Peptides against a protein of PDB entry 3V4O. Designs and how they scored, part 109

Target 1, 234 residues: chain A of PDB entry 3V4O
Amino acid sequence: DQPLAKDKVALLIGNMNYREHPKLKAPLVDVYELTNLLRQLDFKVVSLLDLTEYEMRNAVDEFLLLLDKGVYGLLYYAGHGYENFGNSFMVPVDAPNPYRSENCLCVQNILKLMQEKETGLNVFLLDMCRKRNDYDDTIPILDALKVTANIVFGYATCQGAEAFEIQHSGLANGIFMKFLKDRLLEDKKITVLLDEVAEDMGKCHLTKGKQALEIRSSLSEKRALTDPIQGTEY

## One batch from the design tools (peptide; made by RFdiffusion4, then SolubleMPNN)

Design b2_p19_2_s1 (from b2_p19_2, 5 letters changed)
Fold by OpenDDE base, seed 5:
Structure b2_p19_2_s1 (fold): chain B 234 residues (1-234), chain A 19 residues (1-19)
Amino acid sequence: as target 1 above (234 residues)
Amino acid sequence: MEELQSYAPLLGEEYEKYL
C-alpha cells in the first residue's frame, strides 16, 4: 500500500549576507536547485534568502500555517548555525556577534509545532555547522515531544563538526547539496535515500575527515519525498 | 584546486580580529 501525503510543503532558507558574520556563497545555489527538485516532487515550496530574525520567524509561522494532518513538511536551512545540548539553532543574517539562542531559531521548537499539526512526515535538512556556541550558556527547556515516529533529520555534518561550501570563483554547491541533489528524486524511503547520500559524500576527497552526513530518524513508515499527494494520480 | 569554506561563524574575539 502506497503511503499518501495530504499535501507536501517545504520551506527553504538560505542565509548568506550576514551583517556580523562571514558571508557565504553556496546557499544561493543550494536553495535554487533544491527548489526546482522539490517542485518536481509536487512540493509547495517557499524559498527565501538572507532573512533577518523577524523575517525568519514570520516565514516559519507561515510555513506552519500550511501544515495539517497528514501533510509532509520539509524544512531546509543553509547558513551559519550551531548546536547546544542537542538543539540546533539557525542564525539569521542580522544576528549579533556573539549571538545567543534568543537571537536564533531553534529547530526543535519548530518540530514541536509541526507535531501539533499532526503532520505525516517531518523532514529537516540542516546544512549548517553543529559546533558548540561557547558564548551561549542557555540551556533550552523545551516541552516534551510527542511520539509520532515520523521525524527525519539530515545533518550536513556530525555533532560538534563544521559544514563546508566549496570555495570557488564561481557559484558552487555546499558539500551536502552537491550529493543530495543527485538522489533527491529517487523513489526511496527518505532515510534510505539519505543513507545513500551519506555514502556518496563519504567518497568525496574534499571532505574526508572534515564533514560527514548524520541521519537521525524515528520513522516507522516507508515515507518518501516521492509519495503521491492524496487525490492525485501519478 | 577546490578549497573548502567553513560555515562556522566568527564569534567574539575571533570576529574582532577580522574587523
Scores: peptide ipSAE 0.239, ipTM 0.689, DockQ to the pose 0.862
Fold by OpenDDE base, seed 4:
Structure b2_p19_2_s1 (fold): chain B 234 residues (1-234), chain A 19 residues (1-19)
Amino acid sequence: as target 1 above (234 residues)
Amino acid sequence: MEELQSYAPLLGEEYEKYL
C-alpha cells in the first residue's frame, strides 16, 4: 500500500555571494549536506551555487525536463528572497538593489510547470525570508493552479518573517537545515516529517519569537521522501 | 550566545545581526 515514485529528482540552489546584497554563509553547507542526504534517498540531485538570473532560469528549465508523470520533484532554495501577495520570489546573485519580480524567479510559476508534468509529488523547501518587498509594486498575473493534491511547501519561516543562519567561527547551517537534516532520512509522510522538524525548531532558544517553520500542504496520499522508486528493490 | 544573521536582503535599510 506504500506509494511508489516513478523517479526522484531534486534541484538544490544556494545563493550566497550576492553582488548588491549582504553575503550569506550557510547556503554552501546546507546545499552540500542536503545533497548527500537526498542521494541516500535515491534522488537524482543537481546542486548549484551562486546562480545569476539567467543561470537560475536555465537550471529550472533543465530540472523540469527531468520531471514526468509520477516523478517526485523537490526544489530547495537557500538565499535571499521575498514574498509579495502570496508569491515567493527567489533572488539571483546578480539581482539589483532594489530588485523587482522581473529580476527574480517565482516559485508558484515553477509549481505550475511541475503540475503540467503530472508529477507524483512536488516539494518546495524554501530557506529564505518572506518579508514584503516594498520596492516592487508589480502584481504578477499567474495561471491558476490545478487541483493535484500533491504539493508540500516547507517555509523556513513564517509569512512576513525572516530566516536566519547561525554565525560561528567556522561554517554552520542555517536554522532550517540544522533541524531538517536530523530527520530527513526518516520514513514518514513528508508533512509529518516537517511537522516534527517544526517542533524541534520551536525548542531552540535562538529562534524563539524570530523564526518558525511553516508547512503549507495539499497532499492526499501518504508520500514520503523514502518512497521506493518503481522497478527497484530496497 | 550565538549570533544570528538574517537572510533579509538589503533594501534601502541597514543590515542587522541578531545576538
Scores: peptide ipSAE 0.218, ipTM 0.664, DockQ to the pose 0.546; fails the geometry check
Fold by OpenDDE base, seed 3:
Structure b2_p19_2_s1 (fold): chain B 234 residues (1-234), chain A 19 residues (1-19)
Amino acid sequence: as target 1 above (234 residues)
Amino acid sequence: MEELQSYAPLLGEEYEKYL
C-alpha cells in the first residue's frame, strides 16, 4: 500500500552571518535550492535565514503548530553546530563566543515535541559540524523519546567531524546539498535515497577522508518525500 | 583544485582552507 501523508511541512534554516563566529556562504544557496525542491514535492515550506536564538525558537514553535497526526515534518539546518553526548545543537547567529547549550537549540528536544504531535514522518537534515564543544561541560537531561519508528537523521558529516562548503569566487553549495539536490525528487524510501547520496558523496575527491554522510534511522515503513498527501492520491 | 571551508565555529580563529 502507498503510504500517505496527512500533510507535508518543512522548516529550513540557514545561518550565515554570525556575530561572534566565522561567516558562511553556502547556507544561502542551499536553503534556496532545497526550498524549490521541497515545494515540487508539495511540502509547505518556511525558509528562514540568519536567525537569532529568539527567532529560531519562535520558528520551531510555529513549525510545531503545523504538525499533527500523520503529518510529515522535515527540519533542515545549515550553519554552525556541535554535538555533545549524542545531542545535536544548532547555533543561532547571535550566539556568544564561546557558546553553550543554553544558547543553542537541541534537535533531540525538537524531535521529542514532534513525537508528541504523532507525526507520520520526522526527517532531520543537519548540515553542520558535529564536533564536541569543549566549552560546554553540561550533560543535557532530555525527556525519553517514544518508540515511533518514523525517524530519519541525515547528518552531513560523521560524528566528531566537520562539514564543509566549497569556496568559489561566487556562491556554491555545501558538500551535502551538492549531492542531495540531485536525488531529492526520487520516489524512494527516504533512507534509501540518503544512502545513494552517501555513495555519491563518497566519490567526491574533495572530501574523501574529510566528510561523509551519516544516516541514522528507525523507519519501519517505506516512507518517501514523494508520498502523496491524503485526499490527493490518484 | 577547489578549496573547502569548514562549518566549524573556530572561536575567532581563521578558517582552515583545504586545496
Scores: peptide ipSAE 0.217, ipTM 0.661, DockQ to the pose 0.481; fails the geometry check
Fold by OpenDDE base, seed 1:
Structure b2_p19_2_s1 (fold): chain B 234 residues (1-234), chain A 19 residues (1-19)
Amino acid sequence: as target 1 above (234 residues)
Amino acid sequence: MEELQSYAPLLGEEYEKYL
């Protein structure tokens, strides 16, 4: 049987104009292009740029309100980030230097809240660095995740590695989005789709040995971003 | 040749070094 989504909701965040960290450029283009693609897939998309900690937390809260049983939830983030002990932290534009986990948003905490909504699919596309933040030695105590078998992480880079954007005179995509956008509309299981993106990225001479896509999933069903919404005829 | 910019934030002493 064709998997169905009760609804499809996406929150896209691109942080570029950091107060205490290097400015970025690609998130603007990446969020824009991903927004258009996801809308073609009938996602309800909220796209936001340059969010403070307060604004990011509010955006996530509002996003969670749109989730319910069987809803597909997708969170995309492009910006500065880090990973400590397997936990991914998104850095708001007003984060101090140095910052700690309390200044950032933990993706795994968001996942926990999404699981409580009994979503049909939870997709995280994280276009950020995954290097450890040595200035935060605290180990967050996170609630245990449920076994929902509907989680997919697409990391733009490997653990402990950095994500990059291409420097051009004009606007350009980050490395991850450069390849993701070419396949996002394909009717394939999301993990298969990301695997193909990984192969495409692997052929890029610019990032060989520097950046590679990592997929982490516990998806037991053939869920695709192209899955139809319940009650909708195609 | 195209160049890459890292998304890695600069922290502490590294931040000061690049200022």
Scores: peptide ipSAE 0.236, ipTM 0.684, DockQ to the pose 0.873

Design b2_p19_2_s2 (from b2_p19_2, 8 letters changed)
Fold by OpenDDE base, seed 1:
Structure b2_p19_2_s2 (fold): chain B 234 residues (1-234), chain A 19 residues (1-19)
Amino acid sequence: as target 1 above (234 residues)
Amino acid sequence: SLSLQSYAPLLGEELEKYK
């Protein structure tokens, strides 16, 4: 009947102060706001800012240690990124110019490791660009993913497109987070929730034709971020 | 006072142009 999570764990990464790339501003606020919202949803949240490659890999490793059978895992990333051959790469703050995939973290590799943990739900919210990195033509050889039917990708932008942040009066928010935060607490299937966020983005004159949410999912159950944790009463 | 900034990294010659 009501889906239950064994536990709910989230890793939030916001990279802004890049050494060899343009500085960003929104990830600071976006990570903060998302942290507060996910905590209201009883997620155990680890929020980190400005991670080097080494630190990012360690953070992911620690995150994976918190995952187990039936656990809801959510990874949020805000920062520079790219997409090559359908694979999403998160760029650490110490990435060189130009960078290659070996300098970055592949989201699909993380997903594979999450599947090995037999998680109940795997959610990726990627607030990054999805343009191709022309300086890396290496085709990654990735292991085949399992058929777990519990995967949701929320891309802040379309394939091959850019993601943006809005700066106003010293405050900055990513376009994705601007709309996501208004609906995140709703008790709805995560894919339905994201679909509504997509519609909200489409109604904004600043966003229309510039940035659009893309949802990629294989979710056979009505899993929501609001799902209660097993053994707890709400 | 409203401005947009892309999350796209600048690479190679593109980065040099904006340095």
Scores: peptide ipSAE 0.299, ipTM 0.737, DockQ to the pose 0.783
Fold by OpenDDE base, seed 2:
Structure b2_p19_2_s2 (fold): chain B 234 residues (1-234), chain A 19 residues (1-19)
Amino acid sequence: as target 1 above (234 residues)
Amino acid sequence: SLSLQSYAPLLGEELEKYK
């Protein structure tokens, strides 16, 4: 049976111009290219750059309002980030130095809220570092996740590792997006697609031993980003 | 030639080295 999406909604966030942290370059290009690709896949895409904490929280709230039963939700983030105790934190551009979890957005909390919407698919593409933040000793108490079996995490890097962007003449992609964009339109189960991206990325000599894609999934159905929207004819 | 820029936030004194 061909899985169907009630709708497909994506929120893309690229943070570059940090006030108290090193500025980045690739998120601009990455968000742009991913936007175009996802729109070709009939996603409703909201793309935002350089969000403050307040703006990020608002963007997530608005994103959640677009989710409902059977809707495919995709969250892409490119920027600074960290991971403490298995929880991923996206860093807003106005985050202080040092930052703490209270200054950042926890991805797992967003997932919890997405589950409450009874979405058909939850995809997180996190192009951020996953290193421990030693300045934050807070152990978050997160709500237990439901067993929805519709969750896919594409981490641009391994646990405890860093993600990178390519620096060259002009604008260039981050390592993750460089390879993701070449396969994103393929009609394959999302975990299979990401696995192929991981293999392609693994051939990059620049990041060998430095960055590798991690796929974390609980996906019991063959769902793809190419899945048609319910009620549409193709 | 290509180089890599880390997405890791620099905290505290480490950031000062890049200012």
Scores: peptide ipSAE 0.310, ipTM 0.752, DockQ to the pose 0.858
Fold by OpenDDE base, seed 5:
Structure b2_p19_2_s2 (fold): chain B 234 residues (1-234), chain A 19 residues (1-19)
Amino acid sequence: as target 1 above (234 residues)
Amino acid sequence: SLSLQSYAPLLGEELEKYK
C-alpha cells in the first residue's frame, strides 16, 4: 500500500549574514532551490533567511504548530553549526563569538517536540558543519526520545567534519544541495534517495575525502517525500 | 574555477587569525 501523509510541512532556514562569524553564500540559493522542489512535492514550505536566535526559535515554534498526527515534517538548515556529544546545534546569525549551546538551537530538542506531535515522518536535512565546539563544555540534558521509527537525518557531512559550499564565479551552492536537488523529486524511500545522493556526492572530486553525506535513520516504513497527502481537507 | 568554503564558524583565536 502507498504510504500517505496527513499533510506535508517544511521549514527551511538559511543563515548567511552572521554578525560575528564568516558570512556564507550558498544558503540563499540552496533554500530557494529546495523551496521550489518541496513545493512541487506538495509541501507547505516556510523559507526564512538570516534568522536571529529569537526568530529561529519562533520559526520552530510556528513550525511545530503545523505538525500533527501523520504529518510529514521536514526541517532544513543551511548555515554555521556544530555538534557536541551527538547534539546538533544550528547557529543563529546573531550568535556571539564564541557561542554556547544556549545561543543556538538544538536539533534533537526539536525532534523531541516533533515526536510529541505524532508525526508520520520527521526529516532533518542539516547542511552545516559537525565539528566540536570547544568553547562550550555544556552537556545538554535531553529528554529521552520515543521509539517512533519515523526519523531521518541527512547530515551534509560526517560527524566531526565540515560541510562546504562551492564558490564559482560569484555563485555558490552547498555541496549537499548540489546533489540533493537532482534526486529530491524521485519517488523513492527517503533513505534510499539520500543514499543515492551520498553516492553522487562521493563522485565529486572536489570533496572526495573532505565531505561525505551521513544518513542516520530509524524508518520502519517506506516513506517518501513524494507520498501523496491523504484526503482532500489538506 | 571552483573553490570550497567551509561552513565552519570561526571562534575565538581562530577568528582573530582571519581578521
Scores: peptide ipSAE 0.301, ipTM 0.738, DockQ to the pose 0.831
Fold by OpenDDE base, seed 4:
Structure b2_p19_2_s2 (fold): chain B 234 residues (1-234), chain A 19 residues (1-19)
Amino acid sequence: as target 1 above (234 residues)
Amino acid sequence: SLSLQSYAPLLGEELEKYK
């Protein structure tokens, strides 16, 4: 009855100190807070900040090595990003200006690789903008995804929209993380949990009409981040 | 005081205007 995870692994990336783009502040705090929460959920968490393209690709490769059949994989990214033709691109700190898709990491490509690992759950939490990059008309050709029905995307903002951080007295938190952290430990189906986060975010007067959470999922099982790991005593 | 910072990168000419 209760879904079980073979293991739970998370990669958290926060990019702030961009060379050719505006610097950000919130990813530092957001990655830290999410790390602590996911560890409470028995995730094995790798948290990294300010990654170059080379480092990001290596981090993803190492992350994938930790995945296997039935493993829950979670990828969190906070930083600059864009979306072209439905594909999400995470921008490394050393990305040129303007950048192209070849300079960035495609989330959907990572998903494809995760599916090859026969993961039990694939969760993407993308705290980035989703505006089109007008300087790159390249249409990515990605392999077709398998029908695994274990995919959840939590976009910090709507398609074509921007994500924001709130700065107060030198401290900053992303809007998404501000509300996600309050519910992340709840024992609920991950899509239900995110839906509640979306409602909470909707009450934020600062970002009303500017940022709204989008959930895109194909999840046929009641899987939660709180699901126990097989072979463990709880 | 609260302020919003967009995660949107500034590209090309937009960046030049920002500088």
Scores: peptide ipSAE 0.306, ipTM 0.738, DockQ to the pose 0.819

Design b2_p19_2_s3 (from b2_p19_2, 7 letters changed)
Fold by OpenDDE base, seed 1:
Formats: structure tokens, C-alpha cells, sequence
Structure b2_p19_2_s3 (fold): chain B 234 residues (1-234), chain A 19 residues (1-19)
């Protein structure tokens, strides 16, 4: 009764060197460490740093080409971002100041496209802020999502809140990845795994009252990142 | 002490320090 993945594909994007916005540091380390972990889980991982809008859109397109029925798709993003009307927007490094939705990539649009591929699991790990962008009054009209019951969002922070990185020594993780990396290899339903990460984060004095993990899911099956790829079961 | 950097570009560069 072990769920099987037809394949497992991940796209990891870390944006740090913004042209017109504050530079970040943690995405470099976070993408690197997550890459290594996901590869241990037999994911095919594409990891990219400092993408322009054009490059991000191309990367997403290529990622979608790797998806098919039953494939596990995971999108990780670390960088600047915002949330308007429940829609998450990833900010490319060449985004203007101020930026608008037309300059950014909408995660929910990507999800819609993933659903069209009939994926087995759609996981979004968004290490970005979720504050409202007051410079963008665009009301997005998105297509209705299908009822696939295979969607998991791991938000590094709460709605309307900010995500942070640690700046003490040289290279350090973002807060989300600091705790995620310790549990990512566990053979547990992905929502259970993230719940444990949330508890770990909640015990940290640095983030108490500042940053908390939010899990949003519609996952009706016990699917884990550790699920074997079809034909490679042991 | 530790400092946190926000991922929000809208508020500019904000760093908070913690002991």
C-alpha cells in the first residue's frame, strides 16, 4: 500500500542578488543543502540562482515539461516575495522597484499548470515574505483549480508576515531551511513532516512571535518525499 | 548577538538583532 511516484522532479530557485532590492544571502546555502537532500531522496533536481524574470519563466516551463501523470513535483523558492489576495508571487532579481504582479511569477498559476500534467504530488516550499504589496492593486483572475487532493504548501511564514534569514556568521540558513533540513529525509507523510518542522521552529527563541511555518494542504493520500519511484521499489 | 534580515523588499533592508 506504499504510494509510488512515477518520477520525482524538483525545481529549486534561490534569488539573492537583486538589482533594485535588498540583497539576500541565505538562498545560496538553502538551495545547496536542499539540493543534496532531495538528491538523496532520488529527486531529479534542477537548482538555479539569481534568475531574471525571463529565466524564471523559462525554468518553470522546462520544469513543467518534466512532469507527467503520477510524477512528484516540488518547487522550492527562496527570495523576495509577496502575497496579494491569497496568491504568492516570486520576485525575479531584475524586478523593478516597485514591482507588480506582471513582473513576478504567480505560484498558483504554476500549480494550475502542474495539475494539467496530472502529477501525483504537488509540493510548494516558499521561503519568502507574504506581506501585501501595496504598490500592486491588480486583482488577479485565476482559473479555478482542479480537485486533485495532492497539494501541499509549506510557507516559511504566516500570512501577511515576513520570512527571515540569520546573519551572524558567514553563510547561514534561512530560518525555514534551518529546521526543514533536519527532518526532510524522514519517511513521513509530507504534511506530518512539515508539522514537525513547524514545532521545531516554534521552539526557537529567535523566531518566536516573528516567524512561523504555515501548512496549507489538500492531500488525501499518505504521500512522502521518500516514496519510491515506480520500478525501483525495495 | 544574532541578526535577522527580512525577505521583504518593500520595507527596505531591515535587520533585527537578538541576544
Amino acid sequence: as target 1 above (234 residues)
Amino acid sequence: SLSLQSYSPLLGEEREKYL
Scores: peptide ipSAE 0.245, ipTM 0.685, DockQ to the pose 0.387
Fold by OpenDDE base, seed 4:
Structure b2_p19_2_s3 (fold): chain B 234 residues (1-234), chain A 19 residues (1-19)
Amino acid sequence: as target 1 above (234 residues)
Amino acid sequence: SLSLQSYSPLLGEEREKYL
């Protein structure tokens, strides 16, 4: 009774070279390593770096076109971000200072669109800050989510908190990816896998009291990233 | 079946926290 995916598609976005905000460095390495891992899991992976708002929206649109009934969809984002009123916003590299919701991509809106595709699994790995943006008082208009019981959020940090890079001159990962990459290939329910990553991260003295992984899920099936793709040709 | 591509970027050095 192994769950099957009709297909597995991932969009990875790493934003580093912001025009009006501090530049980042970890997303480059993190996107690269995650790409390699997801390909080993037979994901079809699109990896993009330093996207403007226009480019990000186009990338998401193209990603959505690859989704269909039973398809596993995974969205990974590394870059600046914020969370207002429970909504997560990914910040494009050309976002103004200060940025507002109209300049950013709302993850929950993407989730809604993924649900419309009747996906088999929706995984969001968000390596970004979750602090409130005090310069944006806008409450986004969001459609109600369907009850699909196939949603997993892996937040690199807690609500209202920051996500960090490791200060290293080499090819070191961000904190989240540092621990995620060691377990990502394990054949486990995705929520169980992330829980183990959370425990590993919790042992890191660098981020203790500063950053902790948060898992938010509604997943009624034992879905794993290792789930085989269903052969449907002829 | 779909063919997807990835971009291979140049790696950077020291890092900052996310905002």
Scores: peptide ipSAE 0.035, ipTM 0.533, DockQ to the pose 0.036; fails the geometry check
Fold by OpenDDE base, seed 2:
Parts: structure tokens; sequence; C-alpha cells
Structure b2_p19_2_s3 (fold): chain B 234 residues (1-234), chain A 19 residues (1-19)
């Protein structure tokens, strides 16, 4: 019995040209390559670069409008970020220095809103650091999540750790995307696919002891990014 | 040589170089 998606929608955000923080390079390349791959998987893809707080919130709102019962939703983020008390925060390009949670977008809040849409699958690919932000001592009060058993987090790095990009004379991927792109089109359960990416990344001598993929999932069905869309024939 | 750039603004422009 092949799982089916009502539709497949992805929002890709790459922030690199920060106003008050160090600039990045890899998000441009990573968003570009991931866009191409997800389109081959019949995702409707919205790819955006260098979003302000206002623009990021609007992008998320528009993304949520495309979600509905049985829809596969994928959120990819590459840029600066932090994690406080198990909550992931994406940093807009106009965030102040230092930034706080009120300046950023909380991923878990987005997940809650996605659950309200009764999506078939919620995938988060977060290519950001997960270090504690000592300048933000706020403990967010978040609404409880529902038990939907359709959630997958692919963290580019471990809790409390950093994510990296490779710097050289030309364009290069971040470490996470470097390995993800080689397997993304495989017809496998998404958690299995990410596990294999984790093994591939683990062979990279540059990031041993520095960065490792973490997979966090509650996925009770064999859902894959390759799952066909209802009403389509292949 | 290759260098890694952290995605954390909290540490500034800390670059690690690898030979």
Amino acid sequence: as target 1 above (234 residues)
Amino acid sequence: SLSLQSYSPLLGEEREKYL
C-alpha cells in the first residue's frame, strides 16, 4: 500500500546577507540545489533568500495557506540560528545584535500551525547552529503539539553544536546539503534516507567531532518525499 | 587548504582552517 500525498509543498529560506551579523555564502547554493531536487520530486517550491523578519513571517503565512489535509509540507532553512530549551529559532537578516526570540521565528510554532492543517507529513530541514543564545533568557510558553505521528526533523548538527559551510575560492555547499543532495531523490522512508545521509556526513574528516546530523522523528507511516500525488499517474 | 565558517553569529567570524 503506497502512501499518497494530496499535494507537496516546500518553503526554502536561505539567509546570508545579514546586516548586523557575519555574512554567509553557502545558503545561496544550498537553496538553489535543493529547489531543483524538490521540483524533480513534484514539490511546489517557494525559494527565498535574505528575508527580513517581516518577510519571513509573511513567507511562512503564505506557505501555511498552501497546506491542507494530507499535504506534504517541507520547510528548509539555511542561515544563522540558535536553540533555547529545545526550541529552534531562525534568524532574519535584519535581526539586531544581539537578537532575541522576539526577533526570530520559532520553528515549533510553525509546526503547531502545520498540524492544524492536518498535513500528511511535516519535514523540517534545519541547516543552522543549535547553540544556546545567552542573550535570550526568555522561556517561551508554546502551545502543546498534537499527536500526529507525521513529523521529521533533520538537524544539520547536534544539540548545542554548530553547523558549518566550506569556504574556498568558489561556491560550495554547507556540510549538510553536500551530503543530502546525493540521496534526496531516493525512494526511501524519509527517516531512513536521512539516516543514510548522516552516515555519509560522518565520513567527512572536516567535521568529525564538530558537526553531526541529528534525526528526530515521530513518523508512524512509511512516508517518502517520492510519494506520488493523489490523482496523478506515473 | 579549506576553512569552515560557523552558522553562529554568537561567535563572530570564527574560521577554522584545515590543511
Scores: peptide ipSAE 0.236, ipTM 0.680, DockQ to the pose 0.384
Fold by OpenDDE base, seed 5:
Structure b2_p19_2_s3 (fold): chain B 234 residues (1-234), chain A 19 residues (1-19)
Amino acid sequence: as target 1 above (234 residues)
Amino acid sequence: SLSLQSYSPLLGEEREKYL
């Protein structure tokens, strides 16, 4: 039987113009292109750029208000980030140098809150570095996650590694989005789709030995971004 | 020429160039 989404909601955040850190370029075009693609998939999309910590937290709060039982939730982030002890941290544009976990948004905390909404699918697409932040030795104590078997992480890079953007005379995508955008509209289980993206990225000579997509999932059902919304014609 | 810029500001090396 065709899986159904109660609704489909996406929050896209692209941070570029950091105050205390190197500026980025790709998140602008990446968020734009992903917005257009997700809208074609009937997602309700909120796209935001260059968010302060305060603005990011507010955006996440508003995003969570749109989630409910059976809703597909997708969070995309492009910007600076790090990973400590398996926890992913998104860095706001006003983060200090160096930043710590208290200055950043923990993705796993967001996941916990999404689980409380009894969502049908939780997808995290994290276009950020996953290197350890040695300036922050804090070990976060997070609330235990539920066993919902509806979670998919698409990491732009592997554990402990960096994510990159392509820079040239014009605007270009981050490496992750460069390949993701070509597959995103395909009617496939999201983990299968991401596996195809991983293979495509693996063929790229620019990132060979530098960046590789990692998929982490607990998904017991065939859920796709193309799944129709309940009560709608697809 | 293409270059890759890292999304990790903590590492010091910000970009790599490809000629």
Scores: peptide ipSAE 0.243, ipTM 0.689, DockQ to the pose 0.382

